# Peptides against a protein of PDB entry 5T59, part 188

Target 1, 112 residues: chain A of PDB entry 5T59
Amino acid sequence: TTPTMQSTSLLTEHLGYPPISLVDDIINAVNEIMYKCTNAMEKYLMQRNIIGKKDFSDEIKIGTAKLESLLENSVDKNFDKLELYVLRNILSIPSDLLEENRFRLLHHEKLV
Target 2, 90 residues: chain B of PDB entry 5T59
Amino acid sequence: EHIRFQRLVQVCNKALEESIRKLQSWEKIHECFPNYGQTREGIENLTVCQQQVIKLWSNLSRVEFDAIFHERSIEEKLNQLDDLINKARS

## One batch from the design tools (peptide; made by RFdiffusion4, then SolubleMPNN)

Design b2_p28_6_s3 (from b2_p28_6, 14 letters changed)
Fold by OpenDDE base, seed 1:
Order: sequence, then C-alpha cells, then structure tokens
Structure b2_p28_6_s3 (fold): chain B 112 residues (1-112), chain C 90 residues (1-90), chain A 28 residues (1-28)
Amino acid sequence: as target 1 above (112 residues)
Amino acid sequence: as target 2 above (90 residues)
Amino acid sequence: SVSEKTLARIEEIEERLKKNLPPKKYVP
C-alpha cells in the first residue's frame, strides 16, 4: 500500500514521529556499522601487512576498499528494499480503515 | 494477532544477512587479496579477519537496532496498530 | 508535508533500484 496523507498523518500521530524517521534511523545505523566494520578490517590487516620480507600494505588498502564497495552495494540494495517494505507494508494502514467513518473511529479511540 | 513487529524484525534480519553475505564468501575475500592470500600467514589473517568482521557486523547491528526499536517504542506502537486494525475490522 | 516527503522518498528509492544507483544517506 502506498502511503497517503491520511495514513501518514495517522501514523505520525500514533507513533509520535513520522514513519520515515524510523527508517532514517535504521539506514543511518547500518551505514555507520558498515564503515566501522570495514575500518576494523583494514586496521586489522594493516597491523599484519608484512609477511616474510614482503609488505602487502598497498594490496591490503586496495583489497579492503574493494570489500567496502561490495558491502556498500549490498547494503544499499537490501536496505532500499527494506525501506520500501516497511513504508508500504508495516507502517501502513489498510485502505478500508481510511474511509471517513473508520478514520474518525481511529481518532476517537486515540482521544478516548 | 500481532504481526507487524515480527515482520519488521524479519525484514531487518533478512537485510542484514543478505548484506553481509558477500563477506561470508571466502572466495570473494580471497579475490580481494590475491597475493596476500597466497601465503599461509596471509590466509590465516584473512580467515580471522573475516570471522571478526562478521561477528562485529552481527553484534553492532543487534545493539544498534535494538536501541532504535526501544527509543522509538516500535514494538508497542506496532502492536497497538495491529490491535486497532483488528478491532476496526470486527 | 510529511506525506509528500514520504512519497518522494519512495519514488527516489524506486528509481535507485530501477537504475541500480548508489543509495543516499538520510539525515533527519
């Protein structure tokens, strides 16, 4: 279900915040986590950059960057899907409840 | 009876799992470090690194998402929403 | 309005998915 003015208003009133705010929190969190993970990976390997007589620092930097890119792409795609699903199917109100009489009932229930 | 919060958790977990899947592939990891991964010590380091980053991903996600859900009171709110919807349909 | 912002967000995401573009980060 595509959000409407009525559904968004009702949900915002019910939640105390706009539905997109929850999604924003989730997206921001996963992005932060993602970069923490890639940073940790790079640091771990850079502390182990010398094997024998060879210095693999450059390869490590490039490799971790590639992994970061792979992770970024995957996160972007999967959480875009998540965001759409949440906004359409979780933080949503069925159309039958958005009818005038039902809408009033929802408001009434909240106020009473 | 209460389905929305369950769905939220499910889709979050799915997104997290699907997102980290590439890092769970040893082949993908190795491909990023072709020469480093040809050494025994390099393989060992990559193996540990892979395990640690996956654990970090899981732990951080759990903590942060739980915090968000708590701060937003989303379980309670979604349960209430389910109840309202069910009541309206009765 | 919040509703308009929500719809705009959905449209933006749909376009990204369709075109396989990198996502934008959202700041409240």
Scores: peptide ipSAE 0.588, ipTM 0.940, DockQ to the pose 0.564; fails the geometry check
Fold by OpenDDE base, seed 3:
Structure b2_p28_6_s3 (fold): chain B 112 residues (1-112), chain C 90 residues (1-90), chain A 28 residues (1-28)
Amino acid sequence: as target 1 above (112 residues)
Amino acid sequence: as target 2 above (90 residues)
Amino acid sequence: SVSEKTLARIEEIEERLKKNLPPKKYVP
């Protein structure tokens, strides 16, 4: 389903926060994790940049950047899909319930 | 009866698994370091690096996502949402 | 409104996926 003003309002009331806040947390978290991973990889290899008489620092920097790009693209696509799914199918209210009945139930549960 | 939180966990795991898939490929790792990976020590270092980054990815994602879910009380809220919807349909 | 922002976000994501563009980064 597609979010509406009514569903968003009801969900926000129920959750205590807008649905997009949850996905924002998830997206921000994975992005942070991604860069921590790539940074760790670069640091690890840069500490081991010299093998024999050769210095591979430049290759390591370029290679790590390529891997970062690869990971970034994958994260972006997969978590975009995740975000859409969450907003449409998890944090959603069936259209047939977007009437007075659902609203009343929410209030009733809060009062009881 | 309760399905939404399970789905959330499933899609999160799927996204995480699919995202790290390419880094799990030794071929792709090696391709990024063509000369470094031609040395014995380089191969060893890349192997350890690959293993460590995958573990780091897994560990950090678990900790951070669990924290988010806890802070947002999302399991409880989604279960309640399921219950409310089911009740409304009864 | 939050609803409008949500719809805009969905549309933005759909366009990125369609065009294979890099995603916009969000902050808390």
Scores: peptide ipSAE 0.584, ipTM 0.940, DockQ to the pose 0.567; fails the geometry check
Fold by OpenDDE base, seed 5:
Formats: structure tokens, sequence, C-alpha cells
Structure b2_p28_6_s3 (fold): chain B 112 residues (1-112), chain C 90 residues (1-90), chain A 28 residues (1-28)
């Protein structure tokens, strides 16, 4: 289902926050985690950048950047799908509940 | 009876698993470090690094997502939503 | 409104997925 003004208002009232706020929290969290992971990888390898007489610092920096980009693209795609699913199928109100008689039920339950 | 929170957890896990899949590929890791990965010591370092980052991803995501769900009271709210829907249909 | 923002977000995501483009990061 596609969110409407009515459903969004009802869900916001029910949740105490807009549905997109939950999604924003999730997206922000995974982005932070992603960069923590790639940063940890770079730091770990940079502490081990010299093997024999060769310094692989430049290769490590480039390589970790490539991995970061790869992970970033995957995260973006998969969590875009997640966001759509959550907004359409989880944080949603069936159309039958948006009719006049059902609309009052949500208000009534909150007030009682 | 309660289905929405279960679905939320499922899709979150799926997104996390699919996102980290490319880092689980040794070939992809090695391709990013072609010369470093030609050394024995480099291979060992990359192997440990790969394992640690995957574990870090899993652990951090679990902790952070659980915190979000708790702070937003989402399980309770989704259960209530399910109940409201079921009640309306009865 | 929140509803308008939500719809706009959905449309934006759908467009990115359709074009297979890297999206902007969402921030608080």
Amino acid sequence: as target 1 above (112 residues)
Amino acid sequence: as target 2 above (90 residues)
Amino acid sequence: SVSEKTLARIEEIEERLKKNLPPKKYVP
C-alpha cells in the first residue's frame, strides 16, 4: 500500500513519531556501522603495511577505499529496498481501516 | 496474530546479510590488494581482517538495531497495530 | 507535511532503484 495523509497521521499518532523517523534511524545506523567497519579494516592493515622491505601503504589505502565503495553501494541498494518495504508493508494501515467507521477505532483506542 | 515486528526483523536481517555478502567473498577482497595479497603474510593479514570486519558488522548491527527498536518501542507499537487491525476485521 | 515528505521519499527511492544509481545518505 501507498502511504496517505490519513494513514501517516494515524501512524504518527500511534507511534509518537513519523514512520520515516524509524527508517532514518535504521539508515543512519547502518551507515555509521559501515564506515566504522571500513575504517577498522584500513587501520588494521595500515598497522601491517610493511612486509619485508616493501611498503604497501598506498595499495592498502586504495584497496580499502574500493571495498568501502563496494560496501556502500550494496548498503544503499539493500536498505533502499528495506525502506520501501517498511513504509509500504509494515508501517501501513489497510484500506479497510481508513474508512469512516474504522478510522474512529484508532482514535478511540488511544483515548480509552 | 502478530506479524509486523517479525517481518521487520526479517527484512532488517536480510538487508544486513545481503549488504555484507561482497565482503564475504575472498576473491573480492584479494582483488583489492593484488600485490599485498601475493605475500604469505599479506594473505594472513587479509584473512584475519576479513573475518574481523564481518564479525564487527554483525555485532554492531545487532546492538544498534536492538537499541533503535527499544528506543522506538517498535515491537509494542507494531503488535498494537496488528491487534487494532485484527479487531477491526472481526 | 509528513505525508508529503513520505511520498517524496518513496518516489526518490523508486527512481534510484530504477536507474540503479547511488543515492544520497539520509541524515537526521
Scores: peptide ipSAE 0.585, ipTM 0.939, DockQ to the pose 0.586; fails the geometry check
Fold by OpenDDE base, seed 2:
Structure b2_p28_6_s3 (fold): chain B 112 residues (1-112), chain C 90 residues (1-90), chain A 28 residues (1-28)
Amino acid sequence: as target 1 above (112 residues)
Amino acid sequence: as target 2 above (90 residues)
Amino acid sequence: SVSEKTLARIEEIEERLKKNLPPKKYVP
């Protein structure tokens, strides 16, 4: 289902924060993790850049950049899908319950 | 009864697994290092690097996502949401 | 409003997925 003003308001009240805030946290986290991983990869290989008489530093830099791009593209697509799913199917309220009764239930539970 | 948090965990895991899949391909790794990967020592280094990065990805994601879920109290909130919905339908 | 922001976010993501465009980063 697509979020509405009513559902978003109810969820925000229930969660204590807007639904998109959770998604933002997830997206920011995975992006940070992604770059930590690629940085670690580059550093590891750069510490092992010389084999025999050859210095592979340039190749390592280019190669790790390519891998970063591959990972970035995959992360972007998969977590876009995740965000949509969360907002539509997890942090959602069934349309049949978007009535006065639902709102009262939230208030009732908070008071009890 | 409580399904929303389980679904959240599932889709997060799926997204993480699908995202790292390309790095799990040795062929793709090797293609990025065509000359380096032609040496015995290079292959060894790439193999270890690949393994370590995948582990790092898994470990960091678990720690960070669990922290987010805890800070946002999302399991409790989603369980409560399930309960409220079920109660409303009763 | 928060609702409007949420809808805008959804539309933005749908458009990116449709066109296979790189996503924008969300920074607080």
Scores: peptide ipSAE 0.586, ipTM 0.939, DockQ to the pose 0.589; fails the geometry check

Design b2_p28_6_s4 (from b2_p28_6, 15 letters changed)
Fold by OpenDDE base, seed 3:
Structure b2_p28_6_s4 (fold): chain B 112 residues (1-112), chain C 90 residues (1-90), chain A 28 residues (1-28)
Amino acid sequence: as target 1 above (112 residues)
Amino acid sequence: as target 2 above (90 residues)
Amino acid sequence: SESEKTLERIKKIEERLKKNLPPEKYVP
């Protein structure tokens, strides 16, 4: 289901934070991880840039940049899908619970 | 009865697995280093590098995502949400 | 509002993906 003002408010109250905050944490984390991975690759290879009296530093820099781009594109696509799914299907409230009587039930449970 | 947290974990794992899939391809790695990868030593270095980055990806994602889920108490909250929904439908 | 931000974000993502992912319910 598509998020609404009511569902977002109810979920925020229930979670203690807006639903999108969880997604933000996930996205930020994977981006950080991605950077750490590509940085580690570059550093590892740059420490091994000389082979047979040839300096491959430039090729390593270009190559790692290409890999970073490849990974970034994949991360963006897959985590866009994840974000949509989480917001629509996991952090969601069925329409029947958005009725007045169900709304009261949620508040009652919180107060008791 | 509790399904939302399980699904969250599943879709997170799927996204992580699909994201790293391209780096699991030796061909993709080698193509980025055409001259470096023509040397024996270069191939060895790339092989180790590929293995290390995949492991790093897996380890960091596990630690970071677990931390997020813990800090957000998401398992408990999603279980409670499932319970509320089930109760309302009973 | 948070709801508006969420909807806007969803819209942007859908545009990037050039598709609308329909809701699906998980069944164990």
Scores: peptide ipSAE 0.590, ipTM 0.934, DockQ to the pose 0.236
Fold by OpenDDE base, seed 1:
Structure b2_p28_6_s4 (fold): chain B 112 residues (1-112), chain C 90 residues (1-90), chain A 28 residues (1-28)
Amino acid sequence: as target 1 above (112 residues)
Amino acid sequence: as target 2 above (90 residues)
Amino acid sequence: SESEKTLERIKKIEERLKKNLPPEKYVP
């Protein structure tokens, strides 16, 4: 189901924060993790950039950048799907509970 | 009974697993380092690097996501939401 | 409003994915 003003308001009241805030936390976290991973990879390989008499520093920099791009693209796609799913199916209120009488009951339950 | 938090964890894990899939491919790794990976030592380094980054990904994800879920009290809130929904439908 | 922000976010994501993803239950 698609979020509505009513569902968002109810969920915000229930959660203590807007539903999108949880998603933002998740997205921010994975982006940070992604950067840390690619940075670690580059640093590890750059410490091992010379094999024999050859310096592979340039290749390592380019290669790690490519891997970062691949990871970024995959993260973007998969977490876009995640975000949609969470907002539509997890942080959602069934339509039957959004009716006038059900809305009041939900509000009443919160206050009790 | 309580399903929403379980689903949240599942979809998070799925997203994380699918995201790291490309790095789990040795072929993809090797393609990024065509000359480096032609050396014995290079292959060894890439192998270790691949393993380490995957572990780092998994560990950091676990720690950070658990922290988020805790800070947002999302398990409790989603369980309560499930209960409210179930009660309303009973 | 927060709801408007959410809807806008959804719209942007769908555009990035080049499709409108329907609501679905998770299937492992």
Scores: peptide ipSAE 0.584, ipTM 0.934, DockQ to the pose 0.254
Fold by OpenDDE base, seed 4:
Structure b2_p28_6_s4 (fold): chain B 112 residues (1-112), chain C 90 residues (1-90), chain A 28 residues (1-28)
Amino acid sequence: as target 1 above (112 residues)
Amino acid sequence: as target 2 above (90 residues)
Amino acid sequence: SESEKTLERIKKIEERLKKNLPPEKYVP
């Protein structure tokens, strides 16, 4: 389903926050994790940059940057899909609950 | 009866798994370090690095996502939503 | 509004993905 004003309002009331806020938290978290991972990788390899008197620092920097890009692209794609799925399917209200008499159920439940 | 939270967890895990898949490819890792990876020691370092970063990804994701779900009380809220839906359909 | 923001977000994502994800039915 596609979010509507009614569904968003009802969900916001039910959740105590807008549905998009949950998604934002998830997206922000994974982005942070992503950069922590790539940073850790670079640091680990940079501590091991010299092998046989050869300094591979430049290659390590370039290589980790490439991996970061690959990971970033994958994260973006997969979490875009996730975001759509969550907003359309998980954080959604079926049509039978979007009837006037059903709106009262969510509201009533909160008040009782 | 309660399905939404389970699905949320599932799709989160799927997104995480699909996202890290490229880093799970040794070939892709090695391609990024063509000369470094031609040395024995380099291969060893890359192997350990790959394993560590994947573990870090998994661990951080678990901790952070669990924290989010807890802070947002999303399991409870989604369960309640399921209950409301089920009640409406009965 | 929050609804408008959500719809705009969805639209933006769909454009990036160059496709529209179909809705799914939950099954235990």
Scores: peptide ipSAE 0.593, ipTM 0.934, DockQ to the pose 0.236; fails the geometry check
Fold by OpenDDE base, seed 2:
Structure b2_p28_6_s4 (fold): chain B 112 residues (1-112), chain C 90 residues (1-90), chain A 28 residues (1-28)
Amino acid sequence: as target 1 above (112 residues)
Amino acid sequence: as target 2 above (90 residues)
Amino acid sequence: SESEKTLERIKKIEERLKKNLPPEKYVP
């Protein structure tokens, strides 16, 4: 189901916020989490950068950057799919119910 | 009867699981640290690091997503939406 | 409008994924 002006308006009224706001919260959260994870990895390894007589700081920096890129790409892809699914299938109203009577039903429920 | 919130949780979990999959691969981790991972201590450090980051990912995602869902009252709202739709069809 | 923003977002995501994903129900 593709969002319409009517469905978005109805959902916004029902939720108290636009459907896309929930998605934005989720996306922002996972991005923050991703950063925290990669930062933690780098810090942990950089505190253990010397093994024997060799300093692996450069390798650690490059390696963690590569892992960050891998994670970022995966997050982007999977949460793009999530966003589409949520907007089309979860935060959606069946087309057969996208009529004025649906809007009246929402108002009726709020008043009861 | 109530299905939308369950679906939301499911797809969130799926996205989180699929996203972290690459970091769950020891081979992928080791490939990023080819020389560091040739040392005993390096392997040990990478092993602990891998475990910790996966746990951190899991814990943070749980806490943050639960907070979002709570703040947005999404379970209640989606349940109500299901009820409204079902009522309209009856 | 919010609906226009949403549609634009969807379009952008679909382009990034290089596919036009049809609506589908979740399958574990």
Scores: peptide ipSAE 0.584, ipTM 0.934, DockQ to the pose 0.226

Design b2_p28_7_s1 (from b2_p28_7, 9 letters changed)
Fold by OpenDDE base, seed 3:
Structure b2_p28_7_s1 (fold): chain B 112 residues (1-112), chain C 90 residues (1-90), chain A 28 residues (1-28)
Amino acid sequence: as target 1 above (112 residues)
Amino acid sequence: as target 2 above (90 residues)
Amino acid sequence: SRREELRQAIAAGDAETLDKIEEELEAE
């Protein structure tokens, strides 16, 4: 299915927050985790930047940046897919139920 | 009867697993550090680093996502949604 | 960006655009 204004409103009432807010939380979390991971990697390697007589600091910085970029691209793609799937297939209301009856049902359940 | 939360967990896990796949490739890691990785000590450091990053990714994602799901009460809400839909169709 | 396009399509309920984006994502 595809989100509509009606389904979004109904789901917002049911959830207590807009469906997109959940996705935002997830995406924000994974981005934070991603940068924590790459930062940890850089710091770990920079503490071990000298091997023998050679300083690999520049290579480490460039290499970790490349890995960060790879991870960013992968995260973006996979979590765009996730966002689409969640909003279309999980946080969704079947079209046949997007009637006045569904709205009434939600209100009735809240009152009981 | 309750399927939505299970699907949410599944797609989250899939997204996380697919996202970290490139870092699980030793070849990809080594390519980013071509000279550093030609040293014995460099290889050792990269190996440990790779392992630690993957573990950190897994652990942090589990903790953070569980926290989100709890704070948003999403399992309960999705179960209720399933129930409401099923009830409406009955 | 793709993400922004996706968000806009979701907000607008643009099924056609969402289908295209989904196809592109799956093709990668």
Scores: peptide ipSAE 0.575, ipTM 0.950, DockQ to the pose 0.749
Fold by OpenDDE base, seed 1:
Formats: sequence, structure tokens, C-alpha cells
Structure b2_p28_7_s1 (fold): chain B 112 residues (1-112), chain C 90 residues (1-90), chain A 28 residues (1-28)
Amino acid sequence: as target 1 above (112 residues)
Amino acid sequence: as target 2 above (90 residues)
Amino acid sequence: SRREELRQAIAAGDAETLDKIEEELEAE
């Protein structure tokens, strides 16, 4: 299904927050985790940048940046998929429940 | 009966797993450090680093996502949604 | 960005655009 104003409103009322807020939390979290991971990697390797009297600092910086980019691209893609799936298939209301009579039912259930 | 929360967890795990997949590739790691990875010590360092990052990714994501799910009461809310849908269809 | 396009389509209830984005994501 595709989110509508009606479904969003109903879900917001049910959840106590807009459905997109959950997705925002998830995406924000994974982004934070992503940069923590890449930062940790860079720091770890930079502490081990000299091998055999050769300084690999420049290569490490470039390499970690490349990995960050790769991870960033993958995160973006996979969590865009996640967002679509969640909003269309998980945080969604079937069409039969969006009918006028069913809409009243949902409203009634909340009030009772 | 209750399927939505299970699906949420599944798709979250899938997204996390697919996202970290490239870091799980030694070839990809090595390609980023072509000269560093030609040394014995470099290989060792990269190996440890790779393992630690993957563990960090997994641990942090588990903790943070669980916290989000709890704060948003999403399991309860999705179960209720399932119940409402099932009730309406009965 | 793709994310922005996605958000706009969601807000607008634009199923066609969402379907296209989904297809693009699956193709990658």
C-alpha cells in the first residue's frame, strides 16, 4: 500500500507520533553508528601507522575515507529500502480499514 | 496473528546485515589499503580492525535499535494494529 | 537526493514515484 493522509493521521493517533518519526530514529541511529565505526577504524589504524619504519598515515586516511564512502552508500541504499518497506507494509492500514465504516471503528476503538 | 513487529525486526536486521556486507569482504578492505596490506603487520592490523568494527556495528545497532523500539513502544503498537486489522476482517 | 524524493512522494501519497524508487533500489 501507499501512505495517505488518512492512514498517516490514523497511525499517528494510534502510535502517538507520526510513522515517519520511527524511521527517522532508525536512520539517525544507523548513521551515528556508521560514523562511530569508521572513526574507530581510522583511529585504530592510525595508532598502527608505522610498519618497518614506513609511515602509512596517508594511505590509512585515504583508505578509511573510501571505506566510509562505501559504507555510507550501502547504508543509504538499504535503509531507503527499509523506509519504503516499513511505511508501505508495516506501518500501513489496509484499504478495507480505510473505508468509512471501518474508519469509524478505529476511532471508536480508541475512544472506548 | 502478530506479524508486523516481527517483520520490522527482520527488515532492520536485513538492512544492517546488507549494509555491513562490504566491510565483511577482505578483498574490499585490502583494496583500500593496498600497500599497508602487503605487510604482515598490516594484514594483522586490518584483520583485527575488520573484526572489531563488525562487532561494534552489531553491538551498537542492537542496543540502539532496541532502545528505539522500546521508547516508541513499537511492539505493543504493532501488535495492537494487527489485532485491529484482524478484528475488522473477522 | 533520493531520500528527499522518497520523503516528498510519501508525503504526497505518490504511489507511482514510490514504485519507481523501489524499482531503482532493487535494481542496484
Scores: peptide ipSAE 0.571, ipTM 0.950, DockQ to the pose 0.764
Fold by OpenDDE base, seed 5:
Structure b2_p28_7_s1 (fold): chain B 112 residues (1-112), chain C 90 residues (1-90), chain A 28 residues (1-28)
Amino acid sequence: as target 1 above (112 residues)
Amino acid sequence: as target 2 above (90 residues)
Amino acid sequence: SRREELRQAIAAGDAETLDKIEEELEAE
């Protein structure tokens, strides 16, 4: 299905927040985690940058940056897929139920 | 009966697993550190680093996503949504 | 960006654009 104004409104009422807010939380979290991981990697290797009297600091910085970019691209792709799937298939209301009857049901349940 | 939350967890796990796939490749990591990885110590450091990063990724994701799901009460809300939809169709 | 396009399509209920984006994502 595809989100509509009606479904978004109904879901917002049900959830107490817009559906997209959940996705935002997820995406923001994974991005934060991503940079924590790459930062940790860089720091770990930079503490071990000298081997056999050779300083590999520049290579480490470049290498970790490459891995970060690789991870960024993968995260973007996979979580774009996630966003689309969640909003179309999980946080969704079947079109055949998007009627006044469904709306009344939601209100009724909230009052009980 | 209740399927939406299960699907949410599944797609989150899938996205996380696919995202970290590149870092799970030793070849890919080694390519980023061609000279560093030619040394014994370098290989050892990269190996430990790879393992630690993957663990960090997994642990942080688990903790943070669970926190989000809890704060948003999403399991309960999705279960309720399933119930409402099923009820409406009955 | 693709994400922005996705968000706009979602807000507009543009199924056609969303389908195209899905196809693009799967093709990569």
Scores: peptide ipSAE 0.573, ipTM 0.950, DockQ to the pose 0.762
Fold by OpenDDE base, seed 2:
Structure b2_p28_7_s1 (fold): chain B 112 residues (1-112), chain C 90 residues (1-90), chain A 28 residues (1-28)
Amino acid sequence: as target 1 above (112 residues)
Amino acid sequence: as target 2 above (90 residues)
Amino acid sequence: SRREELRQAIAAGDAETLDKIEEELEAE
């Protein structure tokens, strides 16, 4: 199923918000979590940056940045997939309901 | 009968699990810290760090996603959607 | 970006583009 203007409108009415808003919340949350995780990792290691007489601060910064990039790429991919799936398969209205009589059902339920 | 919310939870969990998978690889972690990870203390620190990050990821995502689902009343709304669809097809 | 393309396709109801994006995502 592919979102249409009709389905989006109906779902927005049903949900009280556009379907994309839920996805935005999810994606925004995971992005925030992602950076919290990488920041925590960097801070933890930077507090332990000196081993013996060697200072590994530069390596830690570079390494953490690499992990952040890796995580970013993975998050982007997986949550793009999620977005597509949610909007096409979860927050979707079957085509048989995208008819005049079916529209009334959704609308009627809201009004009653 | 109600399937959409279950699917939402499943795909969210899958996305979260797949996203963190690279960080679950010790080899990948060690690769990012080649010299640091050659020291005993470094290995220990990286091990703890890896575990903490994964736990933080899991805990934060659980809390935040549950909050989103609650604030958006998505379970109720998806259940209602299922009911409407089923009713229309009956 | 892929995300922007996805959003545009969703807004337009462009099933073909969405299918392509889905295939690309699965191929990675």
Scores: peptide ipSAE 0.575, ipTM 0.950, DockQ to the pose 0.764

